# Peptides against a protein of PDB entry 9IZ0: the designs that were tried, part 5

Target 1, 345 residues: chain A of PDB entry 9IZ0
Amino acid sequence: ITCLGSNGHTYKQLVKGGNDDLRQDAVMEQVFEQVNGFLRSYRKTSQRNLSMRTYKVIPLALKTGVIEWVQDTIPLGEYLDSAHKVYHPKEWSLSTCRKLIAEKQMEDLETRLKVYDLVCRHYRPVFRHFFLESYADPVQWFTTQTNYARSTAVASVLGHVLGLGDRHGQNILIDKTSGEVIHIDLGIAFEQGKKLPVPECVPFRLTRDVVDGMGITGVEGVFRRCMEFTLETLRREEDSLLSVLEVLRYDPLFSWLISPLRRMKKQKMQLENFNQPESGNITTDASRDPKIQRNNVSGESEAERAILKVRQKLSSTLSVEASVGELIRIAQDPSYLALMFCGWS

## One batch from the design tools (peptide; made by RFdiffusion4, then SolubleMPNN)

Design b1_p28_2_s3
Fold by OpenDDE base, seed 1:
Structure b1_p28_2_s3 (fold): chain B 345 residues (1-345), chain A 28 residues (1-28)
Amino acid sequence: as target 1 above (345 residues)
Amino acid sequence: KEKERKELLELLEKLEEREKKKKEELKK
């Protein structure tokens, strides 16, 4: 829909309907707005204009809402699939890579590492071309690549601390004007991504294409330094951040757990990306519902556990530099990326 | 493409079998 604002500007809005709870997205955007307050208050982050890019979410009902249309954006995964076909037309298709990783998903780590290495050799990074194609002026090129590295650093720290899941290339938008990243579909938080059919093993998305977009210095330039300043700010504002999360503990509409329905929907979306339509009537006999022991863990006990995990991630036991160094190491480790649904790009 | 994928899976299986044999020989 298109809405006319009180300022005379027209805003395109996306109406999401269906079984997707937009309340979680709205709550996470409110948390990001508070964190952006902390980033503006701290000298090291404010001097770099560090922020999590936000979008307005208006929940209209438990399962429906209006999302602000993010203009002039492209999904990272859409750009990468298109660019890879242009720059590497003789390499494997994304569908071939996905199929090979999935066919071996039940194999041992050693086999999965070999398949991952092979996929990586036949699907090379291309995301550097986004900046080279979009920005002919060297100053604009450098500025947008810097903005990308900065915004990715903020999103990586926040994504780790809040345990954001489902960070695939369709849930990460690139702003074509600024080069900044915009994270969407925030309904998998507080490490609930570990409960997906393919468990999330990395703290945030730092795949080869995500790094290729940072330019020649990769992670060792603007990205690492901006992660350090962001984590330093969040550690300083720990009590303020925890107080914001404690308000959610008492929100009866906030789900600290991934719903079985959302898990099944993500499972189907992961599996449907593998089924070319061979017309075989696989009657999925729905009769083997694994008895998910409804451990009657009160929603309060799950909230307490989530807040405790946030506190643990903000611990000053390690230096900021050591903590960021370990996060970057884990996020790039082939032993984790080989276990992911799409860890190669 | 589909032929190359099949040839590649067969190559991976042959490499896995060769490494399994090497690990069995190293355990003797």
Scores: peptide ipSAE 0.019, ipTM 0.399, DockQ to the pose 0.019
Fold by OpenDDE base, seed 2:
Structure b1_p28_2_s3 (fold): chain B 345 residues (1-345), chain A 28 residues (1-28)
Amino acid sequence: as target 1 above (345 residues)
Amino acid sequence: KEKERKELLELLEKLEEREKKKKEELKK
């Protein structure tokens, strides 16, 4: 829909309905706004304008609402698919890579690593070209690439701490103006991504293309330092963050568990992406919502476990630098990426 | 490679410091 704002501007609004837990998106966006408050309060993060990019979500019902359409964005996966075809037209298609990884999904780690390496050799990173194509001015190029690295660092720390899942290239938007990342579809949080048919094994998305967008330094420099400053801020605000999450424990409408229906939808999409060629937006008509009895009794115990895991991730047992170093290592580890649905890009 | 990485890190630090100074000047 298109709405006229009080400022006289027209805003495109995305109405989502059905099985998308827009309330979970709205709640996660509220958590991000609180975290953005913490990031503004600390010198190291405030000086760099570190923030999680947010979007407005208005839940109209349990699974329906209006999302503010983020203007001037592109899904990372859409850009990468297009750019790979342009820059590497002789390399394998994304569908070929997906198929090969899928066909070997049940094989041992050694075989999966060999397949992952083979895919990586036939699907080379291109995301650096986003910045080179979009920004002819060297200052704007550098600023946008820096903003990308900064926003990716914030999203990586926060995504790890909150256990954000389903961070595929269609759920990460790139702002074409700022270079910042915008994470969408927040309905898989608190490590529920580990319950997907293909379990998530990495703390956040730090694939070769995500790194290629950081330029020549890769993860070193702006990204690493901004992760460290973000984690330092979250550790200082641990009690404040936990207090925000405790409010969600008592929200009867918040789901600490992945919806079985969302899990099935994701399973179907994963299976369909293995069997179908380059078919665009699979609007899965999930028209029949079975009355999933929310076993409320499991929700409180899962909330407590989620909060405990957040606390554990904010532990000061390791230095900020050591913790960030380990997160970056795990997120780039081929032994984890080879297990992912799309760990090569 | 390692020298270029170091020079680029130093350039990134100088640019972050310049952005910091500009932002401190814009807050005055």
Scores: peptide ipSAE 0.000, ipTM 0.239, DockQ to the pose 0.013
Fold by OpenDDE base, seed 5:
Structure b1_p28_2_s3 (fold): chain B 345 residues (1-345), chain A 28 residues (1-28)
Amino acid sequence: as target 1 above (345 residues)
Amino acid sequence: KEKERKELLELLEKLEEREKKKKEELKK
């Protein structure tokens, strides 16, 4: 829909109707705004304008709401598919790579690593071209690439700490003006991505294309340092962050568990090539799949476990540098990326 | 190991040939 603002400007809005509760997305955006407050209050993060880019979510009713249309954005995965066809027209298609990974999904790690390495050789990174194509001025190029590395660092730390799942290339938007990343579809949080049919094994998305967008320094430049400053800020504000999450523990409308419907929808999206727009009332009669073990874990017990996991991730047992170094290593490890739905780009 | 590597290579050759044919059909 298009809404007229009180300022006389027209804003595009996406109305989501259906079985997905937008309240989870709205709550996660509220947590991001609180974290953005911490990032603005701390000198090391404020001086770099570090923030998680947010979007407005208005829940209207159970399973319905309005999402702000983020203008001047492109999904990372849409750009990468288009750019790969232009820059590497002799390499494999995204569909061929997906098929090979999916056909070997049930094989051992050694076989999956060989398939992943082979896919990587036939599907090379291209995301550096986004900045080279979009910004003719060298200062704008450098500024936008820096903004990308900064925003990716904030999103990576915060995504790890909050256990954000489903961080595929369609759920990560690139702002074409600033180069910043915008994470969407926040309904898989607190490590619930590990409960997906293809479990998420990485702390955040740091694939070869995500790194290629950081330029020649890769992860060792602005990205690493901004991860360190972000984690230092979150460790300092641990009690404040945990207090925000404790309020959610008592919200009867907040689900700490992935819904069976959302799990099934994400399973279908993992089996179907992402090229079809969500044009269909999938009246999936979710009543008849006998393999949904309802783990009778109370929502309160899952909230307590989630908060404990956040506290553990904010632990000062390791230095900020050591913790960030480990996270970057794990996020780039082929042994984890080979297990992902799309770990090669 | 050697058999699985051979089966993987044969699958790859078939995929490369199918992509090559599709690219040739798009050029006609």
Scores: peptide ipSAE 0.000, ipTM 0.317, DockQ to the pose 0.042
Fold by OpenDDE base, seed 4:
Structure b1_p28_2_s3 (fold): chain B 345 residues (1-345), chain A 28 residues (1-28)
Amino acid sequence: as target 1 above (345 residues)
Amino acid sequence: KEKERKELLELLEKLEEREKKKKEELKK
């Protein structure tokens, strides 16, 4: 929809209707704006203009809202699929890679690691080409690659601390003008991604293509240092961040748990992305709802556990450098990436 | 495409068989 603003400007807006809880997105964007306040107040982060790129979410109802269309963006996964076909036309298709990972999903870690390694050898990183194609001027190239590494660092720390899930390539936009990443579909937070049918085991998305976009230095230099400064800021502002999250504890519209409906939708999308559309009417007999024992864990006790987990992630028991080093290691560890739906790209 | 997929499945099966043999040799 194109809306005319009161200022006479036309805004392209995406009206998202359906089962997507735009209220969770709006709340997470509010948390990001508060964190952006902390990043602006701290010299080390302010001097680098570190921020989580936000977008305007206007929830109109529990399941319907308007998302401001982020102009000049592309989904990371859309770029990578297109670029991989151009730069590596003799390598495997994304569908072939997905199928092999799926076929071995129930196998042991050792088998899954071999399948992952094999997929990685036949699906090489291409995201460096985004910057090479988009920015002919060396100064603009360095600026945009730096902005990418900075924004990815902030998003990685925040994604870890807040336990953001569902960080697949369609939920990460790249701004073609700034090189910044924009995270969308924020309805899986506080480690609820671990409850998905394919559990998320990495703290944030740091796949080979995400690293390839950082250029020759990879995770070293700008990315690592910006993660360190971001984590240092969040540790300093721990009480302020926890106070923001405590306000959400009392929001009756905020769900600390993934809804069974969203879990089922993600399960279907995972299954449908593995099945090429062979025209078989799988009548999903809706009758075997596994009685997820709703242990009557009060929504309050889930909020308390989530806040406690945020506090634990902000613990100063390890140095900032050691903590960031371990997060980067885990996020790149094949033993975790091999377990992911798309850990190779 | 379909040939490459078949060769790949055969390569995966050969890797699984080699691994089963290694696990059996490590149990002796």
Scores: peptide ipSAE 0.017, ipTM 0.382, DockQ to the pose 0.020

Design b1_p28_2_s4
Fold by OpenDDE base, seed 1:
Order: structure tokens, then sequence, then C-alpha cells
Structure b1_p28_2_s4 (fold): chain B 345 residues (1-345), chain A 28 residues (1-28)
């Protein structure tokens, strides 16, 4: 829908209807607004205008809401698929790469690493071209690439600390004006991504294309330094952040667990992206209900576990530099990326 | 560098072990 604001500006709004609970997105956006307060209060982060880009989510009912439509954005995955066809028209399609990774999903790590390396050779990074094509002015190019690296650093630290899952290229928007990243579909948090059919094993998305967008310095420039300043701010404000999360512990409408329905929907979407439409009647015999042992772990016990994991990720046992160094290492490790649904781009 | 990395890995394994032990205590 399109709404005229009282300020005379026209706003596009996305009305989501269906079984998806927008309350989780709204709660995570509120947590990001609080974190943005901490980032503005700390000199090292405020001097760099570090923030998590937010959007307004208004839940209207248990399964319906209004989301602010972020204008002048493109999904990262949409840009990458288009740009890869332009710059590397002789390389493999995204569908071919996905198929080869899926065919080896049950194989050993050595076999998966060989297939991942093969896919990487036939699907090269292109995301640097977003900045080179979109910004003819060198100052605008440098500014937008810097904003991208900064916003990706903040989102990477927050995504790790809060255990944000499902960070695929369609859930990450690029602002065409600022170069900043905007994370959407926040309903998989507190490491519930590990319960997906393809478990998430990286702390955040730092694939080859995500790094290619940072320019010639890759992770060793603005990105690493902005991760360090963000983590330093979150460690300083640990008690404040934990107090915000404790309010959620007592919200009876907040789900600390991925719903079985959302898990099944994500499973179908992951599997359907592998099937080209060959007209085969795969009667999905619904009879293999995996006995999800409803361990009736009280919602309170799952909230306590989630808060404990956040506290552990904010631990000062390692320096900020050592902690960020290890997070960057794991997020780029082929042994982890080869296990992911789409670790090559 | 390699020794610092080894100490970091040993510390991460200890942190994971302590995390698992605490997660088991929270299940009882």
Amino acid sequence: as target 1 above (345 residues)
Amino acid sequence: EEEERKKLLELLEELEKRREEKLEELRK
C-alpha cells in the first residue's frame, strides 16, 4: 500500500498477511534501536556514525502487520545473480552451483570442500561492481563503500551476539543511496538457525561477495575496526543489553523457539530452490512427521539459555581484537562455508 | 602467531565445554 504521511511524504508499506509472526521482527527492531542508542553514546562508534539500519514494523494481529517498505533498496541476492550473469556469462548459474552443493550435502567434509572449491572457481565474486557502476564520482564511491563496510560490521556483531539466523541474500537489502545494509526477516534469532534443515554454523554472513563489496582492503580495513568498536560498545553496555532481553523473557507472545511451521516452510523453500520444475508428482508423503521430541522445556528455560548465550558472546575472556579476529576467521573458513546452503556467494 | 592461535583454540574449546555443562545444568 502507499500512504501519504502528515509531513506530505509518500510512504510505501508492505502488508504481510499469513502465518508469519511479525512480532519477532518488531521486537528485534526495538532491540536494534536500543543498541543504536549505545552506539551513539560511545565516542568510537558515534564518530563513525555506526548504527544498525532499522525499519518500522507494526504488528496488527498475531499473523498480520505493516512493514515499512525500504525505498531505493535491492536484495543482495538479486543484485549478485544479475551482476554475475553480466560480468561472468560463461560461469555456472546459481542453480547449477546449488544443485552440486545439495547433491553432496550428506557426504564427508573432504568431499564437500572439494565441491565447494569447484563451485567457487566457477562462480566468482562480483559485488565490487555494485559500487563501481552505481557511483561515478570518486568521493561518492568511497563514501558508499565505506558505509557498506561499516553497516556490515555492525550487522555482523549484532547478528552474532543476538544469534540472527537465515541471513541469505534475499534477507539482506542494500540501500542504493547510502551503500548500507538492511537486515530483514528477523524471526530466526538466538541461534535458532542451528535448528534449520541446513544448520547455520557461521557467526554471520561473510561470503566472498560480501567481502568483495568492501574493496581492495577486504576485511582488514574499515570492516575489522568497526566490528571491534561495535563489540567494545556492546561489552561496555552488557548489563543494559541483558536488561532489554530480560523484558522479553516475560513477554508471553515472544517465541524463543522457531515454530515447527516456520521450520517446515523454510525446509520446503530450501528444497524447492533445488528442484527445477520437472513435472514429477513427488507425493510428499507427509507420514514422516519427524517426532520432534517436544521436550516441553518451558519457554522460560529457553529464554534463560538465550540470555546466557548472549552473555557468553559478550565475555571479556578474550580481547576485542582476538574475539573479532576469531569471528572473521570462522565466518570465512571454507570448512564452515562448505556446510552452508549458499556459502560461495 | 601459531602459539597464540593454539591458545585461542584451547580457550574456545574450554568455553564451548563450559557452555555445554551449563546447558546440561539448565536442563535438569
Scores: peptide ipSAE 0.022, ipTM 0.447, DockQ to the pose 0.018
Fold by OpenDDE base, seed 2:
Structure b1_p28_2_s4 (fold): chain B 345 residues (1-345), chain A 28 residues (1-28)
Amino acid sequence: as target 1 above (345 residues)
Amino acid sequence: EEEERKKLLELLEELEKRREEKLEELRK
């Protein structure tokens, strides 16, 4: 739908219907707006304009809403697939890499590490080329690459703290104007990604291509420092953040659990993506929703566990630097990435 | 290697700082 704003500008909006509960996306965007308030209040984050990029979500019904169309964006995975074919035309296809990883999904860690290393040698990072291609001006290039590293740092800390899952390359948009990341499809939060058929083992996406986009320093410099400042801000605002999450505990519309339907849909997509290249429009066929009796009693206990886990992630038991260092280490560890659906890119 | 990495990090922190200072000047 195209809407004319009161400012005379035309906005494209996506009407999303079907099995995806847009209420979770809307709630997570509200949490990000509150966190953006904390980032603006703290000097170290405000000076850097650190923010989580948000998009407007208006839930209209249980499973229907309007999402702002983020213009001038590309999914990270779409760019990477296209760029990889251009820069490394003799390397393996994404489908070949996925197949090899999938064939070893039930094998031991040593076998999975060997296959992961083999895939990594035949599927090299290309995301640095996004910035080199898109920005002819050196100042704009440096600016956008820095904005990418900053926004990725904020999203990585928030993604870890809130336990955002399903952070595959199609759920991460790159803004072509700013270089900032925009996280979409927020329907897997509070560590529910660990309940996926392929459990998420990393705190956030920090694959080789995500790092390659940061330029020659990779994670060292802007990214690490911005993670530290973001985590320091969230630790200072712990009570404020927890208060926001406690309001969600009493929201009867919020789901602290992954829906069995989303789990089955992700399982099906993971299985189908072993056999087909990801270039398919995810036409979410509205297959019959079984009436999942939400046992309300399980929801409160899961909310309490989620909030407790957020508090634990914000604990000052380790320094900010040590905490960020460990998060970066885990997110890049081949032992974790080899267990992922797509840990090589 | 480690010393070159350290110098590169220091240079990037300085470039970031100068950029932040310049962005703050452009906002006033």
Scores: peptide ipSAE 0.005, ipTM 0.304, DockQ to the pose 0.014
Fold by OpenDDE base, seed 5:
Structure b1_p28_2_s4 (fold): chain B 345 residues (1-345), chain A 28 residues (1-28)
Amino acid sequence: as target 1 above (345 residues)
Amino acid sequence: EEEERKKLLELLEELEKRREEKLEELRK
């Protein structure tokens, strides 16, 4: 829908109807706004304009709301699929790659690594072309690529610390004007991505295409340094961040657990090749709730466990540099990426 | 599905163990 604001500006808004709890997104956006406050307070992060790119979420009901339509954006996955067809028309299709990975999902790590390497050889990175195509001016090209690396670094640290899940190429938007990343569909947080049918194995998305967008330096430059400054800021503000999360512990509308319905929806989306517009009324017949043994872990004990995991991730036991170095290593490790639903792009 | 998930969890537990070992090496 298009809304006329009281300021005379027209805003496009996405009305999201469906089983997605927009309250989860709204709460995570509030956490990001607080973190953006911390990032503005420190010289090292403020001088670089480090922020998590946010969007406005207005929950209207448990399953309906209005999301700010982020204008001039494209889903990362949509760009990569289109660009790969243009630049590598003789390489394998995304569907062929997905099929080969899925056919080996029951095999050992060595076999999965072999098929992952095979897929990687037949599906090469293309995301550098986003910046080369979109920005003819070298200064604008360099600025937008820098903004991409900065925003990806902030999102990677926050995504790891808050345990953001479901970070596939359709849930990551690229701003065509700024080059910044915008993370959407934030309702899988606090390590609940490990409860998905394909568990999330990496701390954040740092696939070959995500790295290719950083330019010639890859992770070794703006990205690494901005991760370090972001993590340094979050460690300094640990008590403030934990206090924000403790408020969420008492929000009766916030779920620390992935709902069975959301898990089933994400499972279907993984099976349906992501090409269906989210507008499909998946009438999940609620009658087939498998008796997932609700281990009677009170919602309170899950919140406490989640907050404890955040505290553990902010631990100063390792240097900022060592912690970031290990996160970057794991996020690019073929042993983890071979286990992902789409670890090759 | 459940068996696939079980095998994937076993592989993840192995990778998390290797990660913990590596973190312990970085602490020394």
Scores: peptide ipSAE 0.232, ipTM 0.805, DockQ to the pose 0.027
Fold by OpenDDE base, seed 3:
Structure b1_p28_2_s4 (fold): chain B 345 residues (1-345), chain A 28 residues (1-28)
Amino acid sequence: as target 1 above (345 residues)
Amino acid sequence: EEEERKKLLELLEELEKRREEKLEELRK
């Protein structure tokens, strides 16, 4: 739909009707708006215009809502698959890489590292080409690549602190105008991704292609410094951030537990990444919920644990530089990336 | 599925242990 705003601008909006509970996404966008307030108030982050890119989500009912249509964007995974075919037509297909990783999923870490390295040698990074293709002017190229590194740094710190886990390439949009990243489908937060059939294992996505988009300096320089300034801001505003999360503890619209429907949807997406789509009508008869032992975790006990984990992640026990250095190390560690569905790109 | 998840959790527990050891080195 197209709506006329009170400011006289027309906005495209997507009405979602279906099985997607938009309430979780709406709450996470509200948290990001508060964090963006902190980033604007702190000199080191404000002078760099650091922000988490947000989109408007209005939940109307259970499974129904309106979302802002994010114009001039492309999913990172869509760009990377297309660009890889253009720039590396002799390398392996994404399907071949996924198959080889899946065939070794039951093996030890050493075997998984060997197959990950093999895949990496046959599927090279290409994301630098997004900036080179899209921005012919050197000033625009430098500005957009800088905006990408800055926005990725903010999203990485927030992803770690709020436990968003691994953001797969379809849940990260690239703004074609600014080069900034936009995270969508925020229905898994506060480390609920660790409860998936395949647990999320990285603090944020920092794969070879995510790094290749930062240009010749990679993670060093703009990205690292912007992570440090973002984490310094969040540590300074810890009490303010925790107060926002305490309000969410009592929000009847927020579920601290992953919904069975979202779990099934994520499980299906995970399985579709390992299994070639044989075009069989798998009527997933919703009746075979494997009895994942309902540990009687009350939503309240989950909220308390989530807030405690946020506080622990904001601890000043390590310097900002040491904390960021370790997060960057882990997010790039082949030992973690080899455990992912798509850690090579 | 369940065995795969179990194996992945065991690998993650080993990696988290190595992470904690590294964080303890960075605190000294």
Scores: peptide ipSAE 0.171, ipTM 0.766, DockQ to the pose 0.027

